# Ledger of designs, part 50: peptides against a protein of PDB entry 3V4O

Target 1, 234 residues: chain A of PDB entry 3V4O
Amino acid sequence: DQPLAKDKVALLIGNMNYREHPKLKAPLVDVYELTNLLRQLDFKVVSLLDLTEYEMRNAVDEFLLLLDKGVYGLLYYAGHGYENFGNSFMVPVDAPNPYRSENCLCVQNILKLMQEKETGLNVFLLDMCRKRNDYDDTIPILDALKVTANIVFGYATCQGAEAFEIQHSGLANGIFMKFLKDRLLEDKKITVLLDEVAEDMGKCHLTKGKQALEIRSSLSEKRALTDPIQGTEY

## One batch from the design tools (peptide; aimed at target 1 L24 A26 H80 D127)

Design b2_p25_2 (made by RFdiffusion4; failed a check: the pose's geometry)
Pose (drawn by RFdiffusion4):
Structure b2_p25_2 (pose): chain A 234 residues (1-234), chain P 25 residues (1-25)
Amino acid sequence: as target 1 above (234 residues)
Amino acid sequence: SALLSTLAETQFDLAEALNAGLTPR
């Protein structure tokens, strides 16, 4: 009755040095921090910075190969992003200005590929803005996803809104990680844990009225990032 | 590591106290 994971795998991407878009600073320290915390939770973690589109597609293919039945899969992205018609896109460092969906990675397509591997848990922590891209002409018409009841999204911000880091950030985490890092080791269902992070972020004066954590979840089983790996000793 | 963590927390608190600007992602 203790939920178990076949394995725990994560892919973390922090993009900062954009060629044609404002540069960011905090993704480095955000990625460094989450890598440490997830390693403490026995995840196998691949952590990468400043990825071009090509490198981002390769990183996600490698991550998909590590996924199998019952595996917990987690993707964290910190950098520029956008959301059109409910679909979230991650923007690589080589994105032109303006850019369209073909220059970017669609998070929903990644989730579809993860479900094909029959993972036991799918977690997306998207630490990026979610405003429309006016230059993105295209439409989704993506296939409906299977009902696997094991999907959790922790968006750093609401749809049509911005996610933030501190100006000239230096050593500071961005807003989402500032609050996520204090809770991530808790032995609670990931949905509940993210809800507590949403409450902590609500006390932050800098972001009132402009950034709020959004949890979207269909996870029915009580799964946690602290769940033991099957066949190891707990 | 501990020193850098303390400095990061101090920097954040000061940024909040001074109503510092924000950089969108």

Design b2_p25_2_s1 (made by RFdiffusion4, then SolubleMPNN; from b2_p25_2, 18 letters changed; failed a check: the pose's geometry)
Amino acid sequence: MEELEKKAEELFAEHEKNKGGLQAK

Design b2_p25_2_s2 (made by RFdiffusion4, then SolubleMPNN; from b2_p25_2, 17 letters changed; failed a check: the pose's geometry)
Amino acid sequence: MEELEKKAKELFEEHEKNNGGLQPK

Design b2_p25_2_s3 (made by RFdiffusion4, then SolubleMPNN; from b2_p25_2, 16 letters changed; failed a check: the pose's geometry)
Amino acid sequence: MEELKKKAEELFAEHEANKGGLQAR

Design b2_p25_2_s4 (made by RFdiffusion4, then SolubleMPNN; from b2_p25_2, 16 letters changed; failed a check: the pose's geometry)
Amino acid sequence: KEELEKLAEEQWKEHEKNNGGLQAK

Design b2_p25_3 (made by RFdiffusion4)
Pose (drawn by RFdiffusion4):
Structure b2_p25_3 (pose): chain A 234 residues (1-234), chain P 25 residues (1-25)
Amino acid sequence: as target 1 above (234 residues)
Amino acid sequence: RFELDTSNLTEEQKEELEKIREEAH
């Protein structure tokens, strides 16, 4: 009755040095921090910075190859992003200005590929803005996803809103990771854990009225990032 | 993600920003 993971795998991407868009600073320290925490939780972690579109597609293909039945899969992205019609896109460092959906990675398409591997848990922590891209002409009409009841999204901000880091950030984490890092080791269902992070973030004066954590979850089983890996000793 | 504009902050925001910068060290 202890939920188990066949394996625990994560892909972390932090994009900062944009060629044609404002540069960011904190993704480096955010990725460094989450890498350490997830390693403490026995995840196999691939952590990468400043990825072009090509590198981002390759990184996700490698991550998908590590996924199989019952595996916990986690994707963390810190950098520029946008959201059109409910679909979230991650923007690579080589994105032109303006850019469209073909220059970016759609998170929903990645989730569809993960479900095809029959993963036991799918977690997306998207630490990026979620405003519309006016230049993105296109429409989704993506297939409906299977009902796997094991999907959790932890958006650093609400739809149509911005996610933040501290100006001239230096050593400071961005807002989402500032609060996520203090809770991530808790032995609680990931949905509950993210809810506590949402409450902690609500006390932050800098972001009142402009950034709030949004949790979207269909995870029915009580799965946690601390769940033991099957066949190891707990 | 964007950098938060800190050019015009309330007193409470200024104090919290200072605190965050100190915690980062």

Design b2_p25_3_s1 (made by RFdiffusion4, then SolubleMPNN; from b2_p25_3, 8 letters changed)
Fold by OpenDDE base, seed 3:
Structure b2_p25_3_s1 (fold): chain B 234 residues (1-234), chain A 25 residues (1-25)
Amino acid sequence: as target 1 above (234 residues)
Amino acid sequence: MVELDTSNLSEEEKKELEKLRKEAL
């Protein structure tokens, strides 16, 4: 009766040192924190920083090769981003100014490819802004998604809004990660866990009315990040 | 993400900011 994962694999990307855009600081610490937590949850974690478009595409390709039937896949991204027509775009460090969709990685395209692997769970944690990019007038044509009922999106902010970092003593933390890390190890359905994170973030006066966590999911089973891997004791 | 502007905070917000910074790595 206990849900089992065939394996658990995570790709974490933090982009900070942009060539043509404002530099960030929080992704360094946030990727580190999340890496440690996911490893405690027995995830196989690949963590990468400051990726070019070419490197990001390669990293995603390699990540997809590790996915298979019943595998839990988690993609975390911290950096610049935007959302056009309901599609989320992650911005590589070598993206031009202004950037367009052809310079960026579309998250929904990655989801499509993950579905083809018949994964047990697909989790996206996106710590980026979700404002529309007015310099990109491309209307994306995406392949239709399958009905897999195993998808969870945790957006650091709501549609059309910004995600913030707080700088201190030469370092920085993302607001999203600040609250996520306190609950990530809890043995709860992932959507329930994120809902509690949303409430915690909602009590923060610094970002009230500016940033709010959004959960988008189609998850028909009680799946948790704490679910044991098949073949291990539980 | 973008840097939060902390130049015009209330006293309560300043206290919250200090708490967050203290708890951070």
Scores: peptide ipSAE 0.508, ipTM 0.911, DockQ to the pose 0.689
OpenDDE base, seeds 1, 2, 4, 5: peptide ipSAE 0.502, 0.498, 0.505, 0.507; ipTM 0.908, 0.907, 0.906, 0.908

Design b2_p25_3_s2 (made by RFdiffusion4, then SolubleMPNN; from b2_p25_3 with R1M F2V I20L E22K H25L)
Fold by OpenDDE base, seed 1:
Structure b2_p25_3_s2 (fold): chain B 234 residues (1-234), chain A 25 residues (1-25)
Amino acid sequence: as target 1 above (234 residues)
Amino acid sequence: MVELDTSNLTEEQKEELEKLRKEAL
């Protein structure tokens, strides 16, 4: 049987103009490209750029309000980030230098809240570095996740590594998005799709040995971003 | 993410970089 989504909702965040950290350029174009693609997939997309901590938290709250039982939720983030003890942290543009977990948004916390909404699918696409933040000595104690078997993480890079952008003539694109965009519309199980993206990116000589796509999934059903929305004719 | 350092690329990497830049235009 064809899997069905009650609805499909995506939040895209691109942070570039950091106050106390190196500025980026790729998130602008990457968010734009992904927005167009997800809209073609009938996602309701909210795209935001250069969010402060307050604004990011509000955006996530609003995103969660759109989630409900059976809804496909997708969170995309492009910007600075880090990973401590297996937890991913998105860095707002007004984060201090150095930043700590209290200044950032924990992706796993968002996932927990998404699970509480009984979503049909939870997809995280994280285009950020995954290096440890040595200035953050906090060991997070998070609530245990439920067993929902509907979680997919697409990391732009592997653990402890960096995610790169390529700049040219004032423009830039993330390496991750360059390869993701070519396959995102394919009618395939999301993990299969990401695996193919990983292979494509693996052939890139610029980032070989420096960046590798990582997929973390507990998805136990054949679900795709192309899955139709319930109540719609196709 | 961080900006890719392009200061010490091999010829193969330079060619690939140019290809990617062209595709971005």
Scores: peptide ipSAE 0.518, ipTM 0.909, DockQ to the pose 0.754
OpenDDE base, seeds 2, 3, 4, 5: peptide ipSAE 0.510, 0.517, 0.515, 0.518; ipTM 0.908, 0.908, 0.907, 0.907

Design b2_p25_3_s3 (made by RFdiffusion4, then SolubleMPNN; from b2_p25_3, 7 letters changed)
Fold by OpenDDE base, seed 4:
Structure b2_p25_3_s3 (fold): chain B 234 residues (1-234), chain A 25 residues (1-25)
Amino acid sequence: as target 1 above (234 residues)
Amino acid sequence: MVELDTSNLTEEEKEELEKLLEESK
């Protein structure tokens, strides 16, 4: 009855010190806090900050090496990003201005690779803007995804919109993480958990009409981040 | 992400911002 994970692995990337783009503040604290929370959930967490394109690609490769059949994989990204034609692109700190897809990492490509590992759960938490990048005219041709029914996207904002951070003394979290961290440890199906986060965020007047959490999922099982790892006592 | 512009907030938004800042201390 209780779903089990073969293992639980997370890659957290926070990019803030961009060379050719506005610097951010929240990714530092967001990654730190999420790291601590996921470790409480028995995730093996790799947390990295301010990655170049080369470093990001290497980090993803290393992350994928830790994935296997039945493993829960979670990718969190905080930084600049964009979305073209339904594809999400994470922007490395050394990306040029303007950046293009060739300078960035496509999340959907990572998902495809995760599916090849026959993971038990694929969770993407993307704290980035999802505005169209008009400087990138590349139309990606991606391989069709498998029907694995184990995919969850938690977007910090809706399509075409921005994700915000507040740079004030005493408040370092991005808006998404501000609400996510309060519920992340709850023993609930991950989509239900994110839905509650969405409602909490919806009550925030500061970002009302500007930022809204979007959940995109195909999850046929009641899987939670709290699911125990096989072979452990629970 | 982008920085939220807090220069032109309504009174309600200002109150919420203050609350968030207080909770973060």
Scores: peptide ipSAE 0.519, ipTM 0.909, DockQ to the pose 0.761
OpenDDE base, seeds 1, 2, 3, 5: peptide ipSAE 0.518, 0.506, 0.519, 0.515; ipTM 0.911, 0.905, 0.911, 0.908; seed 1 fails the geometry check

Design b2_p25_3_s4 (made by RFdiffusion4, then SolubleMPNN; from b2_p25_3, 7 letters changed)
Fold by OpenDDE base, seed 3:
Structure b2_p25_3_s4 (fold): chain B 234 residues (1-234), chain A 25 residues (1-25)
Amino acid sequence: as target 1 above (234 residues)
Amino acid sequence: MVELDTSNLSEEEKEELEKLRKEAL
């Protein structure tokens, strides 16, 4: 009766040192913190920083090769981004100014490819802004998604809004990660866990009215990041 | 993401910011 994962694999990307855009600081610490937590949850974690478009595409390709039937896949991204027509775009460090969709990675395209692997769970944690990019007038044509009922999006902010970082002592943390890390190890359905994170973030006066966590999911089973891997004791 | 502007905070917000910074250390 206990849900089992065939395996658990995570790809974490933090982009900070942009060539043509404002530099960030939080992704360094946030990727580090999340890496440690996910490893405690027995995830196989690949963590990468400051990726070019070419490197990001390669990293995603390699990540997809590790996915298979019943595998839990988690993609975390911290950096610049935007959202056009309901599609989320991650911005590589070598993206031009202004950037367009052809310079960026579309998250929904990655989801499509993950579905083809018949994964047990697909989790996206996106710590980026979700404002519309007015310099990109491309209307994306995406392949239709399958009905897999195993998808969870955790957006650091709501549609059309910004995600913030707070600097301290020469370092910085994203607001999203500050609250996520306190609950990530809890043995709860992932959507329930994120809902609690949303409430915690909602009590923060610093970002009230500016940033709010959004959960978008189609998850028909009680799946948790704490679910044991098949073949291990539980 | 973008850096949060901390130049025009209320006293309550400043206290919260200090708390968050302390917890991060």
Scores: peptide ipSAE 0.507, ipTM 0.908, DockQ to the pose 0.696
OpenDDE base, seeds 1, 2, 4, 5: peptide ipSAE 0.505, 0.500, 0.506, 0.507; ipTM 0.909, 0.907, 0.906, 0.906

Design b2_p25_4 (made by RFdiffusion4)
Pose (drawn by RFdiffusion4):
Structure b2_p25_4 (pose): chain A 234 residues (1-234), chain P 25 residues (1-25)
Amino acid sequence: as target 1 above (234 residues)
Amino acid sequence: SPPEKLQSRYAKTREELEEEEEEAA
């Protein structure tokens, strides 16, 4: 009755040195921090910075190959992003200005590929803005996803809003990771853990009225990032 | 010491960046 994971795998991407868009600073320290915490939780973690579109697609293909039945898969992205018609896109460092959906990675398409591997848990922590891209002409009409009841999204901000880091950030984490890092080791269902992070973030004066954590979850089983890996000793 | 400020992770267009440069000038 203890929920188990066949394996625990994560892909972390932090994009900062944009060629044609404002540069960011905190993704480096955000990725460094989450890598350490997830390693403490026995995840196999690939952590990468400043990825072009080509490198981002390759990184996700490698991550998909590590996924199989019952595996917990987690994707963390810190950098520029946008959201059109409910679909979230991650923007690579080589994105032109303006850019469209073909220059970016659609998170929903990644989730569809993960479900095809029959993963036991799918977690997306998207630490990016979610405003519309006016230059993105296109429409989704993506296939409906299977009802796997194991999907959790932890958006650093609400749809149509911005996610933030501290100006001239130096050593400071961005807002989402500042609060996520203090809770991630808790032995609680990931949905509940993210809800506590949402409450902690609500006390932050800098972001009142402009950034709030949004949890979207269909995870029915009580799964946690601390769940033991099957066949190891707990 | 000055208070802390926020930086967005929003990808601004060239037009928005030019407007900010004009306002900062």

Design b2_p25_4_s1 (made by RFdiffusion4, then SolubleMPNN; from b2_p25_4, 13 letters changed)
Fold by OpenDDE base, seed 1:
Structure b2_p25_4_s1 (fold): chain B 234 residues (1-234), chain A 25 residues (1-25)
Amino acid sequence: as target 1 above (234 residues)
Amino acid sequence: SAPERLQSFTPLSKEELAALEKAAA
């Protein structure tokens, strides 16, 4: 039987105009394209651009208020970031140079809070660099996560690698979104879908040797972004 | 058109939207 979602909620954040770091271009288009696709999947989508630390924290807090038992939650982030000790940090536009964990939002902390909501599915799509931040020597002490078996991480890059933009005709797309958008509407288990995206990326000469999708999941059920919402007729 | 700073492309309750707008302001 096909799983059902109580509801579907997505928060999309694209940070481009950094104050103390190189400006990006792809997040603008990527957020736009992903918004349109998720809307077709009946997600409630909130898209935000160029958020300060304060704004990002508030946005996440409000996003969490929309989550509840059985709700599908999707967090997409495009921007600067880093990964230290297995923890992913999203960098706000007003982050100092160098930035540290106290200036950034830890994705795993957000996941913990999502688990407390007893969500049906937690999807993180992170289009950011995953290089270690040598200026942040803090070892985060995070609370242990629950074993919910409903977590999917789609990292645009492998550990320690950078995310790239493809500029065309004045516009720029992230490599991840370039391939994700072609498959996002498919009625497939989300991990299977992402695996196909990974294969597509691997076949691209532009991506080969530069960027590879990494999937981390504990998803024990055949849940898809296309899963119907409870109480609706399809 | 490109997305704006704060944009909801799907229906939200008035209260939810207001809260998000406040958060992003």
Scores: peptide ipSAE 0.032, ipTM 0.534, DockQ to the pose 0.022
OpenDDE base, seeds 2, 3, 4, 5: peptide ipSAE 0.010, 0.030, 0.031, 0.029; ipTM 0.414, 0.463, 0.511, 0.436

Design b2_p25_4_s2 (made by RFdiffusion4, then SolubleMPNN; from b2_p25_4, 11 letters changed)
Fold by OpenDDE base, seed 2:
Structure b2_p25_4_s2 (fold): chain B 234 residues (1-234), chain A 25 residues (1-25)
Amino acid sequence: as target 1 above (234 residues)
Amino acid sequence: APPEKLQSYRPLSKEELEELAKKAA
């Protein structure tokens, strides 16, 4: 039978105008385009740009309030980021230099909170670097995750690697969104969809050997972003 | 069309930022 979502909610964050780090351009375009696509998929989308740590935490809190049993939750982040010990950290625009985990938002912590909401699907699309932050040797103590088998991570880049945006005379997408946007509306299991995006990205000569999509999932059901919302007529 | 270039999403250290500033000067 066709999987159903109780609701579909997405939080999109694009950080560009960093105070202590290089400014970015693509997150603006990426968030905008992804917003439009997800709305076509009947997601309730909250899109925010250039968030401070405080604002990011508040946004996540508000996002979590919209989650409930069976709800599809999607978190997209484009901006500076890093990965330490398997934990992904989103860097707010007001993060200091050097940045530390205490200044950033841990994605895995958000996942834990999403699990507590008994969501039907948890999707993280992380368009950020996954390089180790050598200035932070702190090993976060994270709560153990539940076995919910409804988790999908789409990393814009592989472990220990960087994510990039394309820059030219005008605005352009990040590498990840450049390819994701062409596939996002397809009615396919989300992991299959991302796998196709990975293949498309692999054809990009600019990022060969530099950036590759990684899919990390524990998804035991055929869940797609196109899944209809329960109780709705289409 | 102008050539495309890549901008890394890696947050730079203070030292790296200083180096970039020197190059830009």
Scores: peptide ipSAE 0.352, ipTM 0.773, DockQ to the pose 0.815
OpenDDE base, seeds 1, 3, 4, 5: peptide ipSAE 0.321, 0.300, 0.315, 0.329; ipTM 0.738, 0.716, 0.726, 0.739

Design b2_p25_4_s3 (made by RFdiffusion4, then SolubleMPNN; from b2_p25_4, 13 letters changed)
Fold by OpenDDE base, seed 2:
Structure b2_p25_4_s3 (fold): chain B 234 residues (1-234), chain A 25 residues (1-25)
Amino acid sequence: as target 1 above (234 residues)
Amino acid sequence: SAPLRLQSYTPLSAEELAELEKLAA
């Protein structure tokens, strides 16, 4: 009666060294830490840093090839981003300034493609700003999503807000990852897990009033990142 | 066996990504 994953695959992208935008530092450590955690959860993990638009699109395509019916798919992104009209856009390192949606990858489009793979779970962990991009007033027309009830979004920030990193002694960690890493291995429904992360963030004086986790989900089953892979003893 | 885990700290070409996908599959 415990949910099983056919497989578990994760794509982690950390963009830091932007050509036309402020450099970031946290994605390096955050991707590394998340990689190690997802390994412990028996995910197949592909972790990539500083991807151009072309490379990001290719990475997503390759990621999708690893997905199939019942597979758990997790996409983590740390970098610059924006949100227009409820659509999340990941910004490649070679994006122009200003960038537009055509220069970026729309997360909802990726979700649509994941749904076509009949995945068992679709998790998006987006550590990026969610402010409106005033330089792009285009309303994207996306294909309607299927009703799969297996979708979880963990936004590092609330809508319209910024994501932050903490720099110390040359190293930096994202605020989101700081709290996520403490709970990621817990055997709990992913939405419950993220809710606890949100509470942890809310109790921190450093982040209070500055950054708050937002969870957006349609998950009808008790799916957890700890769910065992079908046919394995893990 | 444990799933294959791949990571790159440098930009990858399409060909490199394709190779990684093959290894991860």
Scores: peptide ipSAE 0.028, ipTM 0.420, DockQ to the pose 0.021
OpenDDE base, seeds 1, 3, 4, 5: peptide ipSAE 0.023, 0.022, 0.021, 0.019; ipTM 0.437, 0.411, 0.436, 0.497

Design b2_p25_4_s4 (made by RFdiffusion4, then SolubleMPNN; from b2_p25_4, 13 letters changed)
Fold by OpenDDE base, seed 3:
Structure b2_p25_4_s4 (fold): chain B 234 residues (1-234), chain A 25 residues (1-25)
Amino acid sequence: as target 1 above (234 residues)
Amino acid sequence: AAPEKLQSYRPLSKEEMEELEKKLA
C-alpha cells in the first residue's frame, strides 16, 4: 500500500568560495552531512562544491538524465542566491558583482525539465537568500508548468528574507541544515517532515524574527524520502 | 559557551565588501 519510487536521485551543490562575493563556510559541512543521510535513504547522490556557471549547468543536465518516470528527484543548494518575481536563482562561484539572471541558474527552469521526465516526486531544498536583486531588472519568461501535484519546495527562509549560517569555533551548519538533519530520516510525508523542521527552527533564539522555513508544495500523494525503491520493498 | 553570531548568505555589493574587509583587517 505504501508508495514506491522507481529510483531515487539527488544532486547536492554547495557554493562557498566565490570570486566576487563573500565566502561562506557552512555549505561544506551541510553538503557532507546531507549526503550521508540521503545515502542512508538509498538515494543515488552526486555532491559537488564550488561550481562555476558552466559546471553547474552541466551538473544539472547530468542530473536530469538520471530522472525518469516514477523517479524521486531531489535538488539541494547551499550558497548565495536571490529571488525575483517568484523565480529562484542559484549563484555560481564565478558570478560577477553585481550578478544578473543570465549569470545564474533558475530553479523553476529545472523544475519544468523535471516535470517532462514524469518523475514521482520533485523536492527542492534551497538554502540561500531570497532577497530581491535590485541590480537585475530582467523579467524571465518561463514556460508554463504542468499540473503534476508532486512538487515540494523547502525554502530555508521566507520570501524577501535572508538565510544564515552560525559562526562559532569548529565546523558549523547553516541554520536550515542544523534542524533538517535531525529529522530527515523520519518515515513521514515530506511536507509533514518539513513542517516539524519548521517548528524546531522556530524555537531557535538566534533566528527568531530573522529566518523561518517556508514550505511550498503541491503534493497529492503521501510521498516520503523513506519510500522504498521498486523491487526492494520490505 | 562562546557567543554565537549569524552570517548572512546575502551577496554584498562592492561597497559593502570593502566595509567588511576593513572590519576584518
Scores: peptide ipSAE 0.295, ipTM 0.735, DockQ to the pose 0.804
OpenDDE base, seeds 1, 2, 4, 5: peptide ipSAE 0.198, 0.157, 0.226, 0.248; ipTM 0.699, 0.694, 0.708, 0.733

Design b2_p25_5 (made by RFdiffusion4)
Pose (drawn by RFdiffusion4):
Structure b2_p25_5 (pose): chain A 234 residues (1-234), chain P 25 residues (1-25)
Amino acid sequence: as target 1 above (234 residues)
Amino acid sequence: ELEEELEELEEETEESIEEGNLTPR
């Protein structure tokens, strides 16, 4: 009755040095921090910075190859992003200005590929803005996803809103990781854990009225990032 | 020299937090 994971795998990407868009600072320290925390939780973690579109597609293909039945899969992205018609896109460092969906990675397409591997848990922590891209002409009409009841999204901000880091950030984490890092080791269902992070973030004066954590979850089973890996000793 | 550079960076980080300004991602 203790939920188990066949394996625990994560892909972490922090994009900062944009060629044609404002540069960011905090993704480096955010990725460094989450890498350490997830390694403490026995995840196999690939952590990468300043990825072009080509490198981002390759990184996600490698991550998909590590996924199989019952595996917990986690994707963390810190950098520029946008959201059109409910679909979230991650923007690579080589994105032109303006850019469209073909220059970016659609997170829902990644989720569809993960479900094909029959993963036991799918977690997306998207630490990016979620405003519309006016230059993105295209429409989704993506296939409906299977009902796997194991999907959790932890958006650093609400749809149509911005996610933030501290100006001239130096050593400071961005807002989402500032609060996520204090809770991530808790032995609680990931949905509950993210809800406590949402409450902690609500006390932050800098972001009142402009950034709030959004949890979207269909996870029915009580799964946690601290769940033991099957066949190891707990 | 490295410790002095780290102390300067901590001070600049604290000043930036006190200014309260934000950079969107």

Design b2_p25_5_s1 (made by RFdiffusion4, then SolubleMPNN; from b2_p25_5, 12 letters changed)
Fold by OpenDDE base, seed 5:
Structure b2_p25_5_s1 (fold): chain B 234 residues (1-234), chain A 25 residues (1-25)
Amino acid sequence: as target 1 above (234 residues)
Amino acid sequence: MEEEKLEELLKETEEALASGKLQAR
């Protein structure tokens, strides 16, 4: 029997118009295109742009309310970010310069909360930098994660590295989404799908040594974004 | 995804990277 999702819910956040940090452009396109693709996969998608800290926290809270036992949850973030001590932090548009963990949203905290919902699958697509924030001296104390074997992280870049977009007058995707979007609808285990995206990105010689997809997963079942929703005719 | 499609994608990406300004996120 193939795995079934009780439901499929996605929260997409694209932050661009930062007050105290360089403005971005690609998250608009990234979120838009990903929204359309996930809807084709029967995800319930909430897409938001340029969120303040308050708005981001509220969005995450609302997202969590849609999660339940067996639900597939997907969080995509495009914007500024950093990684300290293995913890990923999403930066709101109103974050100060420099920002600290208290100004940002910790992805691993969100994961913990998703686990409490007993989700069927937890997918994080983090299209942000993973460099150490030297201005943040906080050592986060996070709640212990459960052993659920249903977690997939797709990082747009390697540990300690940067994720990039191309800024020009026209509309364009970030590097990660540019490759992801072409495979996202494939009926494959999500880790396999991301691995193929990684290989595709790796063929671009100009990004070599600068940006590479990293997959971190604990997924003991063949779960795909294409998995049907329970009770749905297909 | 077809190989030709990927090659085109790579070409477009490389051209954009070569001519555009990279912004770190």
Scores: peptide ipSAE 0.465, ipTM 0.917, DockQ to the pose 0.355; fails the geometry check
OpenDDE base, seeds 1, 2, 3, 4: peptide ipSAE 0.460, 0.452, 0.445, 0.436; ipTM 0.913, 0.911, 0.905, 0.899; seeds 1, 2, 3, 4 fail the geometry check

